Peptides against a protein of PDB entry 6UG1. Designs and how they scored, part 12

Target 1, 304 residues: chain A of PDB entry 6UG1
Amino acid sequence: SNEERKRRKYFHMLYLVCLMVHGFIRNEWINSKRLSRKLSNLVPEKVFELLHPQKDEELPLRSTRKLLDGLKKCMELWQKHWKITKKYDNVGLYMRTWKEIEMSANNKRKFKTLKRSDFLRAVSKGHGDPDISVQGFVAMLRACNVNARLIMSCQPPDFTNMKIDTSLNGNNAYKDMVKYPIFWCEVWDKFSKKWITVDPVNLKTIEQVRLHSKLAPKGVACCERNMLRYVIAYDRKYGCRDVTRRYAQWMNSKVRKRRITKDDFGEKWFRKVITALHHRKRTKIDDYEDQYFFQRDESEGIPD
Target 2, 301 residues: chain A of PDB entry 6UG1 as posed
Amino acid sequence: SNEERKRRKYFHMLYLVCLMVHGFIRNEWINSKRLSRKLSNLVPEKVFELLHPQKDEELPLRSTRKLLDGLKKCMELWQKHWKITKKYDNEGLYMRTWKEIEMSANNKRKFKTLKRSDFLRAVSKGHGDPDISVQGFVAMLRACNVNARLIMSCQPPDFTNMKIDTSLNAYKDMVKYPIFWCEVWDKFSKKWITVDPVNLKTIEQVRLHSKLAPKGVACCERNMLRYVIAYDRKYGCRDVTRRYAQWMNSKVRKRRITKDDFGEKWFRKVITALHHRKRTKIDDYEDQYFFRRDESEGIPD

## One batch from the design tools (peptide; aimed at target 1 I25 A276)

Design b1_p11_2_s2 (made by RFdiffusion4, then SolubleMPNN; from b1_p11_2, 7 letters changed)
Fold by OpenDDE base, seed 2:
Structure b1_p11_2_s2 (fold): chain B 304 residues (1-304), chain A 11 residues (1-11)
Amino acid sequence: as target 1 above (304 residues)
Amino acid sequence: EVEELIKELLS
């Protein structure tokens, strides 16, 4: 019905806000001074120097290479620190079906919300799910004074799916679900004036994304619980930015159709949500990023 | 705070 379409759209919006607020809260928690002091001790001086290379005036690419090497070594150090990767309880923050939502509404499952103290302990001990691990990695980079963002791929239920009974084929569901991350890191490269993508936990990759990322879900099975629609960046200064354009090859033709921002009402609403979560002044880094997004929009073209 | 923000964003 039209009412069910409206209900699913509204529930998608509510769920998206809750996810974005969750990302904001986790971004605040990883700014913990107590955690920062502990995590800085994991990074030896030689690696710290690679994270903060001098500007090579002859070839800025040499400075970027040092930063990339420093980030690689930080990923290796993080793997040594992280002792226990827990599986997600159920589907974690991956996308739920409408049926799963309806069934969960009937089951008063006490969602055990992880407390801040438990999160900080989990990161400090190296015991937690992949999301906690990525968040801890961002905290470690921030402890080393790296301009690292927490990236969250928000997975609200698909309001464009009007089918009631999309039973996901159960058996391979977890492996396909966790094939691509929900959380990752971006690091500002001051030399190239670009964000470097870092997945320290899942794919264990570092990318300088131009047109497409390895972190973008591929294949039907992987996209069932992980649809690239809302990639939100949380910086150390409580900035909140939509960075979906970086990771979406087909933003205008494909991704936009699955977003609340497909219409003017949804665009205005989503801008209000971003603005409410954005607690810093604009910087030259935002200008370079917006210029990159503009060039990506022009290069994709307007879908006919 | 968070509940108020959610209420404000959904109003």
Scores: peptide ipSAE 0.036, ipTM 0.777, DockQ to the pose 0.792
OpenDDE base, seeds 1, 3, 4, 5: peptide ipSAE 0.029, 0.036, 0.035, 0.032; ipTM 0.731, 0.776, 0.773, 0.743

Design b1_p11_2_s3 (made by RFdiffusion4, then SolubleMPNN; from b1_p11_2, 5 letters changed)
Fold by OpenDDE base, seed 3:
Structure b1_p11_2_s3 (fold): chain B 304 residues (1-304), chain A 11 residues (1-11)
Amino acid sequence: as target 1 above (304 residues)
Amino acid sequence: KYEELIKELLE
C-alpha cells in the first residue's frame, strides 16, 4: 500500500539517524585520552617514523610508500594485540529484514547497550566484536597523531523493498553476512592529497581507491545484509562527511535509487542530519576530497 | 542531546 511505503520510508529515516548517531558516539569514545596513552605504547618508534615520513621533494610517492608500510605494520601490531574476536549478537549492525524488525518490536529483548567504560576495557584488552576492533585500530592510529577517520557503512532496512515477507533464504550463513565490513578506517595521505582506505580486521587490506573498492559488497548473498548506501566518515575533530561516492562505482545509476536522497525532500533532510553531526569548520582536506568526488561524478556520467 | 536531535530531525 501507499501507507506501508510511507511507514517503511519513515522507519528507514529513523533507523539511519540512530546508526549515524551511534557512529558519532563511537568516534567520541575512541578519542579517549586514557585509551590513547595505552594504545600509543603498541607502536614502536620505527613504525611511528614510517607513519610520519619526511616529504620527499623529488618523489612524493616515496613518502606515500613509507606511510603505507607504516600502516601495514600497524595492522600486524593490531592483530597481535587483538586476542578475542567475538561474533556479533544476532546480525550486529548489518541490515535487518522488515520481518525481523516487526518480530523484534514484539520481543522486549533489552539490547544491553555497551557502556563507554566497557568499550574502553574491551579495546584495551583486545576482546570484542569486529566493529570494536576496527574502532580500536582507529584509536591506535590517532594515538600516533595520524589523521585517521572512522568509516561506517550504515545499514538501515531497505525502504525500496515492498515485499510483505522479506525473510532471507535460511542459508544466509553468518560467513556471507560478515564477508564485507561495516566499519573500516581512512587515513589522510598529506603527500598525494588523498584518503587511504584501511580494513584492519575483515579483509586486512590497504587500498588507494580509484574507481572501485574491495570493501564494496559483491554477490547476492553478501548484499542481502550489506548494501553500500550510506558510507559516513567521522574524523578526530568530530567532522561528519558522506563518503559514499568513494566506494560506490555506480552512485548515480544504482546507489542513489536506494537512498533517501533520491528526492529533494530526502536530500534536504539528509543534509540536515550531516550538518547536525558535523562539529568542525571546513578545511583544505575537505576541498581535495570534494574535488575527487566531483571528478568521480563526472567520470560516471549522468544515468540515461 | 542526541534524543533532541533525533526528535528535531524526524519532525
Scores: peptide ipSAE 0.028, ipTM 0.754, DockQ to the pose 0.751
OpenDDE base, seeds 1, 2, 4, 5: peptide ipSAE 0.023, 0.022, 0.028, 0.026; ipTM 0.698, 0.696, 0.751, 0.706

Design b1_p11_2_s4 (made by RFdiffusion4, then SolubleMPNN; from b1_p11_2, 6 letters changed)
Fold by OpenDDE base, seed 4:
Structure b1_p11_2_s4 (fold): chain B 304 residues (1-304), chain A 11 residues (1-11)
Amino acid sequence: as target 1 above (304 residues)
Amino acid sequence: SYEELIKKLLE
């Protein structure tokens, strides 16, 4: 019905705000001074020097290569720190079906909200789910004075799916769900003027995204619970930015059709959400990033 | 508060 379409759109918007606020709160928690002091001790001086290379004026690429090597060593150090990777109790922050949402509304399952103290303890011990592990890795890089962002792929229910039964076709195994991450890291490369993508936990990869990312879900089974639609970046200064354009090859032709921003009302509303979560002034880093997004929009073209 | 933010964003 038209009413059910409105209901699903509204619920998608509410769920998206809750996810984006969750990302904001986790970004505040990883700025803990107590956690920073503990995590800085995991990084040897030689690795710290690689994270902060001198600018090579002849070949800036040499400085970028040192930073990339430092980030690789940080991923290895993080794997040594992390002792226990817990499974998600259910689907974590992966996408739920409309049927699962309806059934969950009837079951007041007390979501055990992880307290800040419990989160900080989990990161310090190296015990937690993959999301806590990624968030802790971002905290370690920030403790080493690296300009690292927490990235969150927000997975609200698909308001474009108007099927009554939205049961997943077949046994979507936990393995297929977690094939791609929901949380990852970006690091600012001051030499190339680009963000470096770092997945320290899931794919254990570092990439300089040009046209496509390895972190973008590919294949039917993994896309059922992980649709790339809202990739939100949270920086150390409480900036909030939509970085979906980096990870979406087909932003205009495919991804936009699955976003609330497909219409003018949804675009204006989503800009209000971003603005409300963005607690810093604009910087030259934002200018370089916006220029990159513009070039990516021009290169994709306008869908016919 | 986060609750006030959610309210303002749903209005």
Scores: peptide ipSAE 0.028, ipTM 0.748, DockQ to the pose 0.777
OpenDDE base, seeds 1, 2, 3, 5: peptide ipSAE 0.025, 0.027, 0.027, 0.026; ipTM 0.719, 0.723, 0.723, 0.720

Design b1_p11_3 (made by RFdiffusion4)
Pose (drawn by RFdiffusion4):
Structure b1_p11_3 (pose): chain A 301 residues (1-169, 173-304), chain P 11 residues (1-11)
Amino acid sequence: as target 2 above (301 residues)
Amino acid sequence: SAEEIIEEAME
């Protein structure tokens, strides 16, 4: 019914707001001073110097390389620090079906509250699922004074799914791509470097294609790329989906609430509500990348 | 504050 259609659109908006705000608060917890100081001693002087390379006037590229080596070394040592990698209970933060949600609302059960202290304890011990692991990795980079963003791919239920049944054909297929990952700024190449230290264990300087965007019909059942939100050290919140969307204006726009005008205005209201800093020059360099990327997409196939 | 943001976003 058209009524259920409208409810799905609203609940989608609601769940999305909650997800994005959770990204905002979790990013705050990541900045915890007490935790940052402990995680900093995990980084040797050698690697620390690689994470803060000297300006190389003749060839800025060498500085970028040193940072990549540093990022690689950090990924490695984080693989060692993280001793216990849990499985997501049930579905984690991956996209759920309308049926699944309706049923979760029905069954109230008992839910162990988490809170901030428990999160900190888990990151310091090295116990957690991949989301906690990657988030902790970002906290470590920040304790070393690197401009690290937390990236979250918000996976609200699909408001474009009109079906009354909503059934699907696997765990391994859900976890193929991450919900959380990291970006680090390169002041030499003036670009954001994408880092996934937990799932794909890769570092990529995304230009026009990214390894992180999910592919194949089966894998996209639980992970439909729509809202890639970046949170930074100074409490910025930017929609970074353009970096990770091969067909943004075609394939992805149809799945976002921003396809109509009311949707874009509303979404902007939330981003602004979550962006608690003023514009820096880096924001301009990023907008320039997005503009060029937006104009290079062209006609679809 | 987070609750206020949610309430305002849904108005």

Design b1_p11_3_s1 (made by RFdiffusion4, then SolubleMPNN; from b1_p11_3, 5 letters changed)
Fold by OpenDDE base, seed 3:
Structure b1_p11_3_s1 (fold): chain B 304 residues (1-304), chain A 11 residues (1-11)
Amino acid sequence: as target 1 above (304 residues)
Amino acid sequence: RAQKIIEEALS
């Protein structure tokens, strides 16, 4: 019905705000001074120097290569620190079906809200789910004075799916779900004026995204619980930015149709949510990023 | 803060 379409759109909006607020809170927690002091001790001086290379005036690419090597070594150090990767309780922050939401409304399943103290302990011990691990990795880079962002791929229920039964078919549902991350890291390269993408936990990869990312879900089974629609960046100064354009190859043709921002009302609403979560002044880094997004929109073209 | 953002987004 038209009413059920409105209901699903409203529930998608509410769920999206809750996810974006969750990302904001986790970004505050990883700025803990106590955690920072502990995690800085994991990074030896030689690796710290690679994270902070001098500017090579002859070949700026040499400085970028040092930073990339430093980030690789940080991923290796993080793997040594992290002792236990817990499975998600149920689906974690991956996308739920409408049927699962309706069933969960009837069952008062207490969302196990992890307290800040328990999170800091989990990161400090190296025991937790993949999301806690990525968040801890961002905290370690920030402890080394690296301009690292926490990235969250927000997975609200698909308001464009009007099927009543949205049961997922497949024996390997968990394996397909966790094939691609929900949380990752970006690091500012001051030499190339670009963000470097880092997945320290899932794919264990570092990339300089041009047209497409390895972190973008591919295949029907993986996209059932992980649809790239709302990739939100949380920086060390409590900035909040939509960075979906970086990871979406087909933003205009495919991704926009699955977003609340497909209409003027949804665009204005989503801008209000981003503004409410953005707690810093604009910088030249934001100008370089917006220029990159503009060039990506021109290169994709307007879908006919 | 989180509650205010939710209230502002649902208003």
Scores: peptide ipSAE 0.046, ipTM 0.822, DockQ to the pose 0.944
OpenDDE base, seeds 1, 2, 4, 5: peptide ipSAE 0.031, 0.040, 0.039, 0.042; ipTM 0.744, 0.792, 0.800, 0.808

Design b1_p11_3_s2 (made by RFdiffusion4, then SolubleMPNN; from b1_p11_3, 4 letters changed)
Fold by OpenDDE base, seed 3:
Structure b1_p11_3_s2 (fold): chain B 304 residues (1-304), chain A 11 residues (1-11)
Amino acid sequence: as target 1 above (304 residues)
Amino acid sequence: RAEEIIKEALK
């Protein structure tokens, strides 16, 4: 019905705000001074120097290569620190079906809200789910004075799916779900004027995204619980930015149709949510990023 | 702040 379509759209909006606020709170927690002091000790001086290379005036690419090597070594150090990767409770922050939402409304499942103290302990010990691990990795880079962002792929229920039964095929559901990350890292390269994408936990990759990312979900089974629609970046100064354009090859033709921002009301609403979560002034880094997004929109073209 | 953001987004 038209009423059920309105209900699903409203519930998608509410769920999206809750996810974006969750990302904001986790980004605040990883700025803990106590955690920063502990995690800085994991990074040897030689690795710190690679993270902060001198500007090569002859070949700026040499400085970028040093930074990339430093980030690779940080991923290796992080793997040594992290002792236990816990499975997600149920589906974690991956996308729920409408059936699962309706059934969960009846079951008062006490979502065990992880307290800030428990999170800081989990990161310090190297014990937790993949999301806690990625968040801890961002905290380690920030402890080394690296301009690292926490990236969150927000997975609200699909308001474009009007099926009553949205049951998923059960056998490999968890393996297919966790094939691609929900959280990752971006690092600012001051030499190339670009963001470097880092997945330290899931795919264990470092990439300079051009037209497509390895982190973008591929295949029907993986996309059932992980649809790339809302990729939100949280920086060390409490900036909040929509960076979906970086990771979406087909932003205009495919992704926009599955976002609340497909209409003028949804665009204005989503801009209000981003503005409310953005607690810093604009910088030249934002100008370079917006220029990159503009070039990506021109290169995709306007869908006919 | 989280409650304020939720309240502002639900207006």
Scores: peptide ipSAE 0.041, ipTM 0.801, DockQ to the pose 0.839
OpenDDE base, seeds 1, 2, 4, 5: peptide ipSAE 0.029, 0.041, 0.036, 0.033; ipTM 0.741, 0.800, 0.789, 0.760

Design b1_p11_3_s3 (made by RFdiffusion4, then SolubleMPNN; from b1_p11_3, 4 letters changed)
Fold by OpenDDE base, seed 4:
Structure b1_p11_3_s3 (fold): chain B 304 residues (1-304), chain A 11 residues (1-11)
Amino acid sequence: as target 1 above (304 residues)
Amino acid sequence: RAEEIIKEALS
């Protein structure tokens, strides 16, 4: 019905705001001074120097290569720190079906909200789910004065799916679900004027995204619970930015059709949500990023 | 703060 379409759109919007606020809160928690002091001790001086290379005026690429080597060594150090990777409770922050939502509304399962103190303890001990691990890695880089962002791929239910039963029949549902991350890191490269993508936990990859990312979900089974639609970046100064354009090859032709921003009302509403979560002034880094997104939109073309 | 952000985003 038209009413069910409106209900699913509204519920998608509400769920998206709750996810984006969750990302914001986790980004505040990883700025803990107590956690920063503990995590800085995991990084030896030689690795710290690689994270902060001098600018090579002759070949800026040499400085970028040092930063990339420093980030690789930080991923290796993080793997040594992290002792226990827990499975997600149920589906974690991956996408739920409409049937799962309806069933959960009837079952008042108190989501056991992890307290800030418990989160900080989990990161300090190296015990937790993959999301806690990624968030802790971002905290370690920030403790080393690296301009690292927490990235969250928000997975609200698909309001474009009007099927009544959206049951997932797959025996390997968990393996396919966790194949791609929901949280990762970006690091600002001051030499190339670009964000470097870092997945320290799932794929254990570092990439300089041009047209496509390895972190973008591929295949039907993986996309059932992980649809790349809302990739939100949270920086150390409480900036909030939509960075979906980086990771979406087909933003205009495919991804936009699955977003609330497919119409003018949804675009205006989503801008209000981003603005409410963005607690810093604009910088030259934002200008370079917006220029990159513009060039990516021109290169994709506007679908006729 | 989270409640204020939710209220502002839903207003």
Scores: peptide ipSAE 0.036, ipTM 0.778, DockQ to the pose 0.783
OpenDDE base, seeds 1, 2, 3, 5: peptide ipSAE 0.029, 0.035, 0.030, 0.029; ipTM 0.733, 0.782, 0.720, 0.735

Design b1_p11_3_s4 (made by RFdiffusion4, then SolubleMPNN; from b1_p11_3, 5 letters changed)
Fold by OpenDDE base, seed 5:
Structure b1_p11_3_s4 (fold): chain B 304 residues (1-304), chain A 11 residues (1-11)
Amino acid sequence: as target 1 above (304 residues)
Amino acid sequence: RAQEIIESALS
């Protein structure tokens, strides 16, 4: 019905806000001064120097290569720190089906909300799920004065799916779900004027994304619980930005159709949500990023 | 009602 379409759209919007607020709160927690002091001790001076290379005026690419090597070594150090990767008890922050949402509303399951103290302890011990591990890695880079963003791929239920039964009948559903991350890191390269993508936990990869990312879900089974629609960046100064354009090869032709921003009302609403979570002034970094997104929009073209 | 819930979630 038209009513059910409206209900699913509104529930998607509410769920998206809750996810974006969750990302904001986790971004505050990883700014903990107590955690920063502990995590800075994991990074030797030689690795710190690689994270902060001098500007090579002859060949800026040499400075970028040092930063990339420093980030690789930080990923290796993080793997040594992280002792226990817990599985998600359910689907974590991956996309729920409409049926699962309805069943969860009927079942008063007390969601064990992880407290700030428990999160800080988990990161400090190296014990937790992959999301806590990525968040801790961002905290370690921030402890080393690196301009690192927490990236969250928000997975609200698909309001474009009007099927009543959305049961996922697959024995490998968990493996397909966790094949691609929900959380990752971006690091500002001051030399190339670009964001570097870092997945320290899942794919263990570093990328300079041009047209596509390895972190973008591929294949039907992986996309059932992980649809790239809302990639939100949280910086160390409590900036909040939509960076979906970086990771979406087909933003205009495919991704936009699955977003609330497909219509003018949804675009205006989503801008209000971003603005409410954006607690810093604009910088030259935002100008370079917006220029890159503009060039990516022009290069994709208008959808037919 | 749903708009009020979303506005109340943003307030």
Scores: peptide ipSAE 0.027, ipTM 0.686, DockQ to the pose 0.144
OpenDDE base, seeds 1, 2, 3, 4: peptide ipSAE 0.023, 0.024, 0.022, 0.023; ipTM 0.726, 0.726, 0.718, 0.694

Design b1_p11_4 (made by RFdiffusion4)
Pose (drawn by RFdiffusion4):
Structure b1_p11_4 (pose): chain A 301 residues (1-169, 173-304), chain P 11 residues (1-11)
Amino acid sequence: as target 2 above (301 residues)
Amino acid sequence: EAEDIIKEAME
């Protein structure tokens, strides 16, 4: 019914706001001073110097390389620090079906509250699922004074799914691509470097294509790329989906609430509500990348 | 603050 259609759109908006705000608060917890000081001693002087390379006037590229080596070394040592990698209970933060949600609302059960202290204890011990692991990785980079963003792929239920049944054909297929990952700024190449230290264990300087965007019909059942939100040290919140969307204006726009005007205005209201800093020059460099990327997409196939 | 943001976003 048209009524259920409207409810799905609203609940989608609601769940999305909650997800984005959770990203906002989790990013706050990541900045914890007490935790940052402990995680900093995990980084040797050699790697620390690689993470803060000297300006090389003749060839800025060398500086970028050193940072990449540093990022690689950090990924490696983080693989060692993280001793216990849990499985997501049930579905984690991956996209759920309308049926699944309706049924979760029905069954109230008992839910162990988490809070901030428990999160900190888990990151310091090295015990958690991949979301906690990557989030802790970002906290470590920040303790070393690197401009690290937390990236979150918000996966609210699909408001474009009109079906009354909503049934699907696997765990391995869900976890192929991450919900959380990291970006680090390169002041020499003036670009954001994408880092996934937990799932794909890769570092990529995304230009026009990214390894992180999910592919194949089976894998996209639980991970439909729509809202890629970046949170930074100074409490910025930016929609970074353009970096990770091969067909943004075609394929992805149909799945976002921003397809109509009311939707874009509303979404902007939330981003602004979550962006608690003023515009820097880096924001301009990023907007320029997005503009060029937006104009190079062209006609679809 | 988070609750206010949610409430304001859903107005």

Design b1_p11_4_s1 (made by RFdiffusion4, then SolubleMPNN; from b1_p11_4, 4 letters changed)
Fold by OpenDDE base, seed 4:
Structure b1_p11_4_s1 (fold): chain B 304 residues (1-304), chain A 11 residues (1-11)
Amino acid sequence: as target 1 above (304 residues)
Amino acid sequence: RAEEIIKEALS
């Protein structure tokens, strides 16, 4: 019905705001001074120097290569720190079906909200789910004065799916679900004027995204619970930015059709949500990023 | 703060 379409759109919007606020809160928690002091001790001086290379005026690429080597060594150090990777409770922050939502509304399962103190303890001990691990890695880089962002791929239910039963029949549902991350890191490269993508936990990859990312979900089974639609970046100064354009090859032709921003009302509403979560002034880094997104939109073309 | 952000985003 038209009413069910409106209900699913509204519920998608509400769920998206709750996810984006969750990302914001986790980004505040990883700025803990107590956690920063503990995590800085995991990084030896030689690795710290690689994270902060001098600018090579002759070949800026040499400085970028040092930063990339420093980030690789930080991923290796993080793997040594992290002792226990827990499975997600149920589906974690991956996408739920409409049937799962309806069933959960009837079952008042108190989501056991992890307290800030418990989160900080989990990161300090190296015990937790993959999301806690990624968030802790971002905290370690920030403790080393690296301009690292927490990235969250928000997975609200698909309001474009009007099927009544959206049951997932797959025996390997968990393996396919966790194949791609929901949280990762970006690091600002001051030499190339670009964000470097870092997945320290799932794929254990570092990439300089041009047209496509390895972190973008591929295949039907993986996309059932992980649809790349809302990739939100949270920086150390409480900036909030939509960075979906980086990771979406087909933003205009495919991804936009699955977003609330497919119409003018949804675009205006989503801008209000981003603005409410963005607690810093604009910088030259934002200008370079917006220029990159513009060039990516021109290169994709506007679908006729 | 989270409640204020939710209220502002839903207003």
Scores: peptide ipSAE 0.036, ipTM 0.778, DockQ to the pose 0.786
OpenDDE base, seeds 1, 2, 3, 5: peptide ipSAE 0.029, 0.035, 0.030, 0.029; ipTM 0.733, 0.782, 0.720, 0.735

Design b1_p11_4_s2 (made by RFdiffusion4, then SolubleMPNN; from b1_p11_4, 5 letters changed)
Fold by OpenDDE base, seed 1:
Structure b1_p11_4_s2 (fold): chain B 304 residues (1-304), chain A 11 residues (1-11)
Amino acid sequence: as target 1 above (304 residues)
Amino acid sequence: RAEEIIKNALS
């Protein structure tokens, strides 16, 4: 019905706000001065120097290569720190089906909300789920004065799916779900004027995204619980930006159709949500990023 | 109402 379509759209919007606020709160927690002092001790001076290379005026690419090597070493140090990777309880922050949402509303399952103190202890000990591990890695880079963003791929229920039963049948559902991350890191390269993508936990990869990312879910089974639609970046200064354009090869042709921003009302609403979570002034880094997104929109073209 | 709930959740 038209009413059920409206209900699913509104529930998607509410769920998306809750996810974006969760990302904001986790981004605040990883700015903990106590945690920062502890995590800085994991990074030797030689690795710190690689994270802060001098500008090579002859070949700026040499400075970028040092930064990339520093980030690789930080990933290796992080793997040594992290002792226990817990499985997600149920599906974590991956996408739920509409049936799972309806069933969960009937079951008063007390979701144990992780407190700030418990999060800081988990990161500090190296014991937690993959999301806590990625968030801790971002905290370690920030402790080394690196301009690192927390990236969150928000997974609200698919309001474009009008099927009554959306149950996912599959023995490998968990393996397919966790094949691609929900949280990762971006690091600002001041030499190339670009964001570097870092997945320290799942794929253990560093990439300079041009047209497509390795972190973008591929294949039907992986996309059932991980649809790339809302990739939100949280910086150390409490900036909030939509960076979906970086990771979406087909933003205009495919991804936009699955977003609330497919219509003018949804676009205006989503801009209000981003603005409410964006607690800093615009910088020249935002100008370079917007220029990159513009070039990516021109290169994709407008779908006919 | 849903717009008000979302507006109040964003205020």
Scores: peptide ipSAE 0.022, ipTM 0.704, DockQ to the pose 0.151
OpenDDE base, seeds 2, 3, 4, 5: peptide ipSAE 0.026, 0.022, 0.021, 0.021; ipTM 0.752, 0.700, 0.693, 0.700; seed 2 fails the geometry check

